# Peptides against a protein of PDB entry 5T59: the designs that were tried, part 104

Target 1, 112 residues: chain A of PDB entry 5T59
Amino acid sequence: TTPTMQSTSLLTEHLGYPPISLVDDIINAVNEIMYKCTNAMEKYLMQRNIIGKKDFSDEIKIGTAKLESLLENSVDKNFDKLELYVLRNILSIPSDLLEENRFRLLHHEKLV
Target 2, 90 residues: chain B of PDB entry 5T59
Amino acid sequence: EHIRFQRLVQVCNKALEESIRKLQSWEKIHECFPNYGQTREGIENLTVCQQQVIKLWSNLSRVEFDAIFHERSIEEKLNQLDDLINKARS

## One batch from the design tools (peptide; made by RFdiffusion4, then SolubleMPNN)

Design b2_p20_7_s2 (from b2_p20_7, 6 letters changed)
Fold by OpenDDE base, seed 5:
Formats: C-alpha cells, sequence, structure tokens
Structure b2_p20_7_s2 (fold): chain B 112 residues (1-112), chain C 90 residues (1-90), chain A 20 residues (1-20)
C-alpha cells in the first residue's frame, strides 16, 4: 500500500527532506548516467564508422538509437520498481508505531 | 539490527543490474549493427564498446549513488530509524 | 495490468533481498 501522510511527515522530519527526494536523486542520477553511456557508445563507433571502403555512419546512428531506447525502457521499469520498494519497505514506519501512544514515543525519542 | 541501509544498497544494485542486463547480450548488440558486425574490425569495435559501456555504467553509478547517500546522510538516518523502531517494540 | 505486474515483480525483489 501507499505510505500514509503521517508516515511521510514523520520521515520528512527525521530525514530533513521528503522520502521521495532521495528516490528522485537516484532516478535523476541514473538517467544522467544512461545518456552518458549511450552518447559515449555513439561517439566511439562514429569515430570508427568507416571499415574498408564502406561508411557505416547511418547504421551506427540507427543502432545506437535502438540500444538507447532499449536501455531507457529498462531503466524506467526497474527504477519504478525501486521507487515502490524503497518507499514501501525502507523509508517507512510500521503501522503499529503510528498509533497514538507509539507515535508519541517515537517522536519523543527523536526529540530527547 | 540495522537492515534498512543494507537493503537500500541491495535494491539499488538490483535495479542497476537488471537495467543493464540486455546490453550485456552480445546477440542484442550485434542485431543492432547487422552489417557493421559482419566485418572483423566492426566486431572488434563493438566488443570494446560493449565492455566499456558496461564498465562506465557500473563505475559512474557507484560514484554517483555513494555521493547521494552521503549528501543525504541516509545510512545514519536509516540506522537511527531502525534503532527507534526496535526500542519502541521492546 | 501493467501495474499489477509491477507489484508482482516488486514482491519478487522483496523476497530476494529479504531472504538473507
Amino acid sequence: as target 1 above (112 residues)
Amino acid sequence: as target 2 above (90 residues)
Amino acid sequence: SEEEEKEKEVKEWEEEIEKE
């Protein structure tokens, strides 16, 4: 299930930032890395586009674009799963501790 | 006792591994360059390129994710969270 | 649905990561 507002508030106070911000950082980073990788690949091959008397520039451009798309789809899928896992299982507070009495204890322990 | 940060690292590694898996397939790489890959020199170039990309992926992700974790103090915060939860349940 | 499949896959990750 989706984290509660109360859980999010408590975690935000604890972390100093909303839990989703960590996930956003991770996703932004991997996206940047992804395009660095695909760009490097294209540049590497384009510097080696002529084999013998044949120019493979067009094939290289098309091929690298296909691989980029493949990687984009995979990154999107897997890091969506990561987001769910992190927010649900790592950056989460057990429901039993969100009760009034438990809530006070958790908050008190943080402040004292 | 402290489990959340460990699991964070593990799930990050899992996502990274699964994301790059298809690029680790030589067959998939070759299929994208059917004529280029029919030449000896082309095969050599593709092989080097594939290896370099995978290494770049791994190295950059390690450096960047570690930086994020440090900047967010996430290990400390998750350990504290584990401790708080354990104390509350004791 | 695609969302349901994602949930199943997340569960698989949970089982894998948390099995120790």
Scores: peptide ipSAE 0.694, ipTM 0.951, DockQ to the pose 0.858
Fold by OpenDDE base, seed 3:
Structure b2_p20_7_s2 (fold): chain B 112 residues (1-112), chain C 90 residues (1-90), chain A 20 residues (1-20)
Amino acid sequence: as target 1 above (112 residues)
Amino acid sequence: as target 2 above (90 residues)
Amino acid sequence: SEEEEKEKEVKEWEEEIEKE
């Protein structure tokens, strides 16, 4: 079920911010973490790029880029699912409470 | 009685777990470094790197998500939401 | 479609998380 304008308004009033803002915070955080992880990996391996007589710098750069892409795709996929789940099931108001009489009741309850 | 915040934590953990799953595969790590990983030292370095990245992923996620939840007061707000819904249905 | 698959996977998460 797609969130309605009514539910968004009620939740915004209750939370003090739009529901999507929480999801945005989460997604922004994981993206930052993701790149910190891949950057750390590249730096760690680049400090260990020479084994014997061979320099593996190019292979390391390519390999870490591949892993970054892999992680990026996975993060995108899974946190898109998270967004749907959160907005539909956590930051949601049951439809029976969105009726006019219930709407007024919830609004009144929050203000009193 | 209060279920929404618990589910928020659970779905966050699920998303994090599924996101890092492929990096937990040694085979996938190794195939990205086919020649480097054929050396003893390379294997050792990749092993340590893999472990450190996974730990970093877990630790940073915990700290950052907890900070978000605190700043947004989301546990309190979700508990209140549960209470309001239950009250309205009673 | 990819979107349809995502919906199915979300449903799987719902089943996993919400089963008491």
Scores: peptide ipSAE 0.694, ipTM 0.951, DockQ to the pose 0.824
Fold by OpenDDE base, seed 1:
Structure b2_p20_7_s2 (fold): chain B 112 residues (1-112), chain C 90 residues (1-90), chain A 20 residues (1-20)
Amino acid sequence: as target 1 above (112 residues)
Amino acid sequence: as target 2 above (90 residues)
Amino acid sequence: SEEEEKEKEVKEWEEEIEKE
């Protein structure tokens, strides 16, 4: 089920921001963290690219790129699930509260 | 009584855990560095790197998500939402 | 489909998180 326009409006009024904004903050944060992690990995290994007489720089670059892609795919998949879960189950208004009398009550509670 | 914020924290942790799961696999990491990982020093470097990345992932996510939750006052707002729902159903 | 699979996985998360 998808959140209704009414639910979004009520939640926006309650939160002071649209529900999706919280999800966006979370996703933006994890993306930033993800690239910090992959960058750190590459930098760490590139500082240790020579073992004996062999330079492993090319292998390190390719390998870290593969791991980055792997992490990107996993982050995308799991935080898409998170978005659905949050919007459906956490930042949601039960149907019984969307009735006219309940709707008025929510506005009243905010103003009083 | 208050359940929404707890579930928010739980689902965030779940998403973070599942996202990093494959990087916790030594076999998966080693496959990306087949020749580098055949050397003693390479194995040592990869081991340290894996541990550091996982720790960095955990630490940064904790700090950043807590900051978001604070800035958005989400615990308070979700508790209030729970209260409103319970009140309406009483 | 991929979307259906995602829905199933979200349901699994719901069952895991919401079992008190």
Scores: peptide ipSAE 0.694, ipTM 0.951, DockQ to the pose 0.821
Fold by OpenDDE base, seed 4:
Parts: C-alpha cells; sequence; structure tokens
Structure b2_p20_7_s2 (fold): chain B 112 residues (1-112), chain C 90 residues (1-90), chain A 20 residues (1-20)
C-alpha cells in the first residue's frame, strides 16, 4: 500500500525531506558499492590473467560480468523489499494520527 | 519505546546480507571461472577476491549508510516520530 | 506474480525484524 499524500506531506515536514529521499540515498549508495566491489574484483583478476602461459582475460571478463549481474539482481530484489518495508513500517504515520483532529495537533505541536 | 531506527538498521543489514549471500557461495564463484578455477593460482586468486569483496561490501556499506543516517538525522527524526506517536496514543 | 512474491517476502522480513 502506497503512503497517502497526507502522510508524505507530514513526514516531509517532519524530516525536512521527502521520505523517499532516504531510500534513494540508500539505494544509490549500495549501487555504488556494488560496482566498486565488482570493479575491484575484475581489476585484481585481470592483473593475474596469465597462468601457465595461458591468458584467461576473456574468461575473467565474462565471469566478472556474470557475478556483477548476479549481484545486481540480488541488490535490486532485496532493496526493493527494503524500500517497501521502510516506507510502510518505518517512515509511516499510523492512520489514527492522520485524522483531521490529530493532524492539526501534530502540526500545532511542531510549530510550538 | 524507540523502535523505528533500530528497525531501519536491521532492515538495512538484512538487505545487505541477503544481497551478498550468493557471492558467499564458492561454488557460484567458481562456476563463473570454470577454467581459471581449475588452476591452483586461479583458485587462490578467486579465494582472495571472494574474501576481499565480502569485506569491502561490508565495510563500505557500514561507512556509507552511517553517513547517510547522519546526514539525514534519521535516528533523531525517527525517535521523535516514535515519541509523537506514543504521546498521541497516551 | 513477482509483486505478490515480493509482498510475501517483505512480510517475512516484518515478522523477522519485529518478532522482538
Amino acid sequence: as target 1 above (112 residues)
Amino acid sequence: as target 2 above (90 residues)
Amino acid sequence: SEEEEKEKEVKEWEEEIEKE
């Protein structure tokens, strides 16, 4: 279930930024980390591409690409779940607080 | 009392752990390098890579996520949110 | 569906994280 506009607005006011921005930061970070990891691995192996007079460069490139794809898929899946969890359970406002009277109260308390 | 930030950390760790799980499998690593991994040196190199990737993954994620949490003041904000909710229900 | 599976898995995470 997608959060309501009201919830998003209240949380944005409270946080100082839209809730999705936090998730975006997290996802962007993990993506960057992911590619740093795979890049490091490729570079490490490519510096060790020749064994017994045999050049394994092509295999290394293909293999690393496969691992990258595997990791990409896993990251995508798991952090999609994270996004749902965070937006529903962490960055959320209970429905009882979204009532008009409660809404006003929260807004008032923030201003006081 | 304050539960949201703890759960944020937990779900982040969960996502990170599940994401790297497949790379923790030596079999899957080896499958990507079938001929390279048949050599002694290749196995050694792959072993080092696997270990280093996992460490790098863990270390970078810790540093970067902590930085995000700090920059977004998320612990404080989530604690405040918990307090507001609890207060409203009391 | 994939989305339904995702929902199930998220629920599993919820149960795991919030069991305390």
Scores: peptide ipSAE 0.693, ipTM 0.951, DockQ to the pose 0.828

Design b2_p20_7_s3 (from b2_p20_7, 6 letters changed)
Fold by OpenDDE base, seed 5:
Structure b2_p20_7_s3 (fold): chain B 112 residues (1-112), chain C 90 residues (1-90), chain A 20 residues (1-20)
Amino acid sequence: as target 1 above (112 residues)
Amino acid sequence: as target 2 above (90 residues)
Amino acid sequence: SEEEEKEKEVEEWEEELEKE
């Protein structure tokens, strides 16, 4: 299930930033890396576009675009899963500690 | 005792690995360049390109993710969270 | 649905990553 508002607030206080911010950083980073990789691939092949007397520039552009799309779809899918996993299992507070008494203890331990 | 940061690293690696898996397939690469890949020189170029991309993917992700983890102090914070939870349950 | 499938896949990751 989706994390509670109380959990998010407590974690934000603990972390110094909202939990989702970490995930956003990760996703932004991988997206940047992804396009760096595909760009490098296209440039590498385009510098080697002529084999013999044939120019394969068009095929290279189309092929690289296909691979980019494939990678984009995979990144999107897998890092959506990562987001859910992180927010539910890593950046989370067990429900039993969100009780009134437990909540106070957790907060107190942080401040003392 | 401290488990959350370990799991963070693991799930990041898992997502990265699964994301690049299809590019690790030579067959899929070749299918995108059917005529280019019929030439000896083309095959050589594609082979090098595939290897370089995979290495670049791995290296850049390691560097960038480590930087994020450091900037967010996430290992320390997650360890503290583990400790707090364990104390509360004791 | 797609969301339901994603939930199942996340569960699979949980089982895989958290096993000893």
Scores: peptide ipSAE 0.647, ipTM 0.948, DockQ to the pose 0.843
Fold by OpenDDE base, seed 3:
Structure b2_p20_7_s3 (fold): chain B 112 residues (1-112), chain C 90 residues (1-90), chain A 20 residues (1-20)
Amino acid sequence: as target 1 above (112 residues)
Amino acid sequence: as target 2 above (90 residues)
Amino acid sequence: SEEEEKEKEVEEWEEELEKE
């Protein structure tokens, strides 16, 4: 179920911010973490790029790029699911409470 | 009584777990470094690197997500939401 | 479609995470 404008307004009033803002924070954080991880991996291996007489720098760069892409795709997929789950099941108001009489009651309760 | 914040934590953990799952596969790591991984030292380096990345992923996620939850006061707000909903239904 | 598959996967998460 897609969140309604009414539920968004009520939740925004309750939270002090739009529900989507929380999701945005989470997604931004994981993206930052993701690139920190892949960057750390590349740097670690590049400091160990020579084994014997062979320089594996090119292979390391290509390999880490592949892993970055793999992780990026997985993060995108799973946190898109997270967004849907959170907005539908956590940051949501049951439909029975979105009726006019219930809406007014919730609004009044928050203000009193 | 309070269920929403618990579910928030759970779904965050789920998303993090599923996201890192492929990097937990040694086979997937090794195939990205086919020649490097044929050397003893290369295998050792990749092993350490894999472990460190997974730990970094876990640690950073915990710290950052907890900070977000605190800054947004989300546990308190979700508990209040649960209470309001339960009260309205009583 | 990819979107439909995502919806199904979200449903799977709902079933998993909301089990008592």
Scores: peptide ipSAE 0.647, ipTM 0.949, DockQ to the pose 0.835
Fold by OpenDDE base, seed 1:
Structure b2_p20_7_s3 (fold): chain B 112 residues (1-112), chain C 90 residues (1-90), chain A 20 residues (1-20)
Amino acid sequence: as target 1 above (112 residues)
Amino acid sequence: as target 2 above (90 residues)
Amino acid sequence: SEEEEKEKEVEEWEEELEKE
């Protein structure tokens, strides 16, 4: 089920921002963290690219790229699930509160 | 009584945990560096790298998510939402 | 479908996280 326009409006009024904004912040943060992690990994290994007489730079670049892709796919999948869960189960208004009398009550509580 | 913020924290942790799960597999990491990982030094470097990345992932996510939750006042707002719902149902 | 699979997985999370 998808949140209703009314639910979004009520939550926006309550939160001071649209519910999706919180999810966007979370997703933006994890994406930033993800690339910091993969970059750190590549830099660490590239500083240790020569073992004995062999230079493993090419293998390191390819390997870290594979791991980056793996992490990207996993982050995308799991935080898409997070978005659905949050919007449906956390940042949601129960149907009984969407009735006319309950709707007015929410506005009243904010103003008083 | 207040359950929404707890669940927010839990689902964030779940998503973070599931996202990093494959990087916690030594076999998966080793497969990406088949020749590098055949050397003693390579194995040592990969081991340290794996540990550091996982720690960095955990630490950064904790700091950044806490900052978001604070800036958005989400604990207070979700507690208020729980209270409003409970009040309306009473 | 991929979307249906995602829905099922979200449901699994709901069952897990809401299990008291």
Scores: peptide ipSAE 0.647, ipTM 0.949, DockQ to the pose 0.824
Fold by OpenDDE base, seed 4:
Structure b2_p20_7_s3 (fold): chain B 112 residues (1-112), chain C 90 residues (1-90), chain A 20 residues (1-20)
Amino acid sequence: as target 1 above (112 residues)
Amino acid sequence: as target 2 above (90 residues)
Amino acid sequence: SEEEEKEKEVEEWEEELEKE
């Protein structure tokens, strides 16, 4: 279930930024890390591409690409779950606090 | 009392752990390099790569996520949110 | 569906992480 506009607004006011921005930062970071990892692996292996008289460059490139895809899919899946979890359970406001009277109280308390 | 930030850290760790789990499988690594991995040197190189990737994954994620949490002041904000909720319910 | 499966998996995470 997607958070309400009211919840998003209140959280944005509280956080100083939209809740989704935190998730975006996390996802962007892990994506960057992911590609750094796979790139490092490829470079390491490509520097060691010749064993004996055989050149394994093509196999290394293909293999690394496969691993990258595997990791990419896993990251996508798990951090999609993370996004849902965070937005629903962490960056969330209980429904009872979204009532008219409580909404005003939260806003008032923040300003005081 | 304060639980939201703890859960944020936990779910981040969970996502990171589950994401890297498949790369922790030597069998899956080897399958990507069937001929290269049949050589002694190839196995050694792949072993080093696997270990280094896992370490790099762990270290970079820790550093980057901590930086994000700091920049976003998320621990403080989540603690405040917990307090507000608890106060409203008391 | 994939989305339904995702929801179920998130629920599993909720149960796991909040069991304390």
Scores: peptide ipSAE 0.647, ipTM 0.949, DockQ to the pose 0.833

Design b2_p20_7_s4 (from b2_p20_7, 7 letters changed)
Fold by OpenDDE base, seed 2:
Structure b2_p20_7_s4 (fold): chain B 112 residues (1-112), chain C 90 residues (1-90), chain A 20 residues (1-20)
Amino acid sequence: as target 1 above (112 residues)
Amino acid sequence: as target 2 above (90 residues)
Amino acid sequence: SYKEELEKEVEEWEEELEKE
């Protein structure tokens, strides 16, 4: 189920930030980590690009690019899943708490 | 009683694990370096590289995600959310 | 669709992560 406006507002009040902000932080972090990993791989191999009398620089560049693409695709898919899971199951308010009386209770608890 | 933060950690680990799974395959790595990987030195370099990348992935993600969770006070907030929900249902 | 596939896979995660 998609989060409601009411749910988002209540969670924003509770968290001090919109729920999506946490997901954004996570996604931004993993993207940064991803490129650090692929960059490290390329650098490591490029320092070892010559074996015997053959220069494998071009193959290394192409190969690392392929691995980067593979990782990008996997990260995108899995963290799309993560986003849905988090917003639906973790940063969510059950429907029974979104009723009028329950809504007041949550707000009251925050203020008390 | 408190379940949301635990599940947050679990789903993060799941996403990270599934994301790196293909790089854990030696076959996938070797396919990207068909000629380089036919040399002894190349195989050795690729092996070390693969291991280092996986470790780097794991270590960086742990540090960065923990920092995010701390900065967002998410454990406390999720525990409070659990408590509020449980209280409302009691 | 991608969305439908994604939702199915999320459901699989739900079953996996929420089983006691």
Scores: peptide ipSAE 0.703, ipTM 0.952, DockQ to the pose 0.907
Fold by OpenDDE base, seed 5:
Structure b2_p20_7_s4 (fold): chain B 112 residues (1-112), chain C 90 residues (1-90), chain A 20 residues (1-20)
Amino acid sequence: as target 1 above (112 residues)
Amino acid sequence: as target 2 above (90 residues)
Amino acid sequence: SYKEELEKEVEEWEEELEKE
């Protein structure tokens, strides 16, 4: 169910931008949010790095880095799935409407 | 009648939820800070930190995704797409 | 493969999200 060039063109005309642009915006946003979250976590813990007479700064840096990697892997996998789902099921044109006569009909309906 | 935008919101929420799931595990958090988490204060700090990160994740994603949807006029465009498809099939 | 696994998991999402 990979998008065809024909469907991409129709959707681009309808949306005013290529369908992939929406997905790119979403992925870029979640990546930015991800690093803001991990940065906030590190900052919070680094402000509380000394317990008693022990300095846990090194452990905090290593631990937050591990959590960041864990989150990165999960984000990559789940938003790869999101991309496939959106492009195949949401930003898609049914195959029966990709025929020549139906293609013209959709284009005509948009312009009229 | 209009279903595409609803599904867009749902799949975004699904991806966000599945992405943060491992950080919702206390065991997963604790194992990253084995010595720090053996102290009372460390456990308290990690607990608060975990909660704050999850809230920040949820709040930022809501704000940013809503902004994207608005800037791309995606609800209107997807509703129009549904209407066009339904009209063509009638 | 990763692609095959990904497509399988997307199918699971389709079944879950589209069972209105």
Scores: peptide ipSAE 0.703, ipTM 0.952, DockQ to the pose 0.926
Fold by OpenDDE base, seed 4:
Structure b2_p20_7_s4 (fold): chain B 112 residues (1-112), chain C 90 residues (1-90), chain A 20 residues (1-20)
Amino acid sequence: as target 1 above (112 residues)
Amino acid sequence: as target 2 above (90 residues)
Amino acid sequence: SYKEELEKEVEEWEEELEKE
């Protein structure tokens, strides 16, 4: 399920930043890497676009675009999964610690 | 005892691995370049390109993710979180 | 829905990554 406001607040205090910020950093990084990879691929092949008497530039551009789309879809889905996993299982506070008595204990421990 | 950071690394690797899996398929690569891939030189170029992209993907992701983890001090923070939870349950 | 399918797949990851 979706993290509670209380969990988010406690984790933000603990981390020094909202939990989602870490996920955003990861996703932004992989997106940048993805386009660097596809760009490199296109450039590499476009430098080798002529074989014999045939110019394959158009096919290379279309093909690379298809691969980019394929990679985009895969990245989107898998890192959507990552986001859910991280926020639910890693950057999460067990429900028993969200009780009032445990909540106070957590704050007290942080202040000490 | 400390498990959260380990799982973070594992899930990141899993997401990266699954994301690049389709590009590891030669068949899918070839399908995108049906005529280019019918030439000897084309096959060679695609082969090198595929290998280089996968390496680039792996290397860049390692460097960038490690940098993020360091900048966010996430290992320390997750270890502390584990400790707090374990202490509360003891 | 996409979300429901995604959650099922996340559960699969949970089972895979958390088995020790």
Scores: peptide ipSAE 0.704, ipTM 0.953, DockQ to the pose 0.915
Fold by OpenDDE base, seed 3:
Structure b2_p20_7_s4 (fold): chain B 112 residues (1-112), chain C 90 residues (1-90), chain A 20 residues (1-20)
Amino acid sequence: as target 1 above (112 residues)
Amino acid sequence: as target 2 above (90 residues)
Amino acid sequence: SYKEELEKEVEEWEEELEKE
């Protein structure tokens, strides 16, 4: 179920920030981590690019780029799933509480 | 009674685990370095690199996600949400 | 579509993570 504007407002008031902000933080963090990982890999291998008489620098650069792309695609998909899951199942208000009387009670409970 | 924060942690772990799964495959790693991986030293380097990246991924994600959860006070807020919902249904 | 596939996979996660 897609979050309603009403639930978003209630959750924003409760959290002190919009629910999507939490998801954004998570996604931004994992993206940063992802590139740190791939960068570390490239640097590690580039320091070990010569074996015998052969220089594998080009292969390393291409290979690490491929792995980065692979990881990017996986991260994008899985954290798209995470976003949907969180917003629908965790940061959500049950429909019965979105009724007029329940809505008022929830708001009142927050204020009192 | 309190279930939302637990599920948040679980889904984060799930997403992280699924994201790194392909890098955990030696075959996929080796395919990216076909000639480099034909050398003894290359195999050794790739093996160490793979292990280090996976560890880095796990460690950084743990630290960063915990920091986010703390800054957003999400455990407390989700527990309160659970309580509110349960109270409303009682 | 990608969205439809994504939603199916989310459902799989829901079944897995909410299994009690």
Scores: peptide ipSAE 0.704, ipTM 0.953, DockQ to the pose 0.855

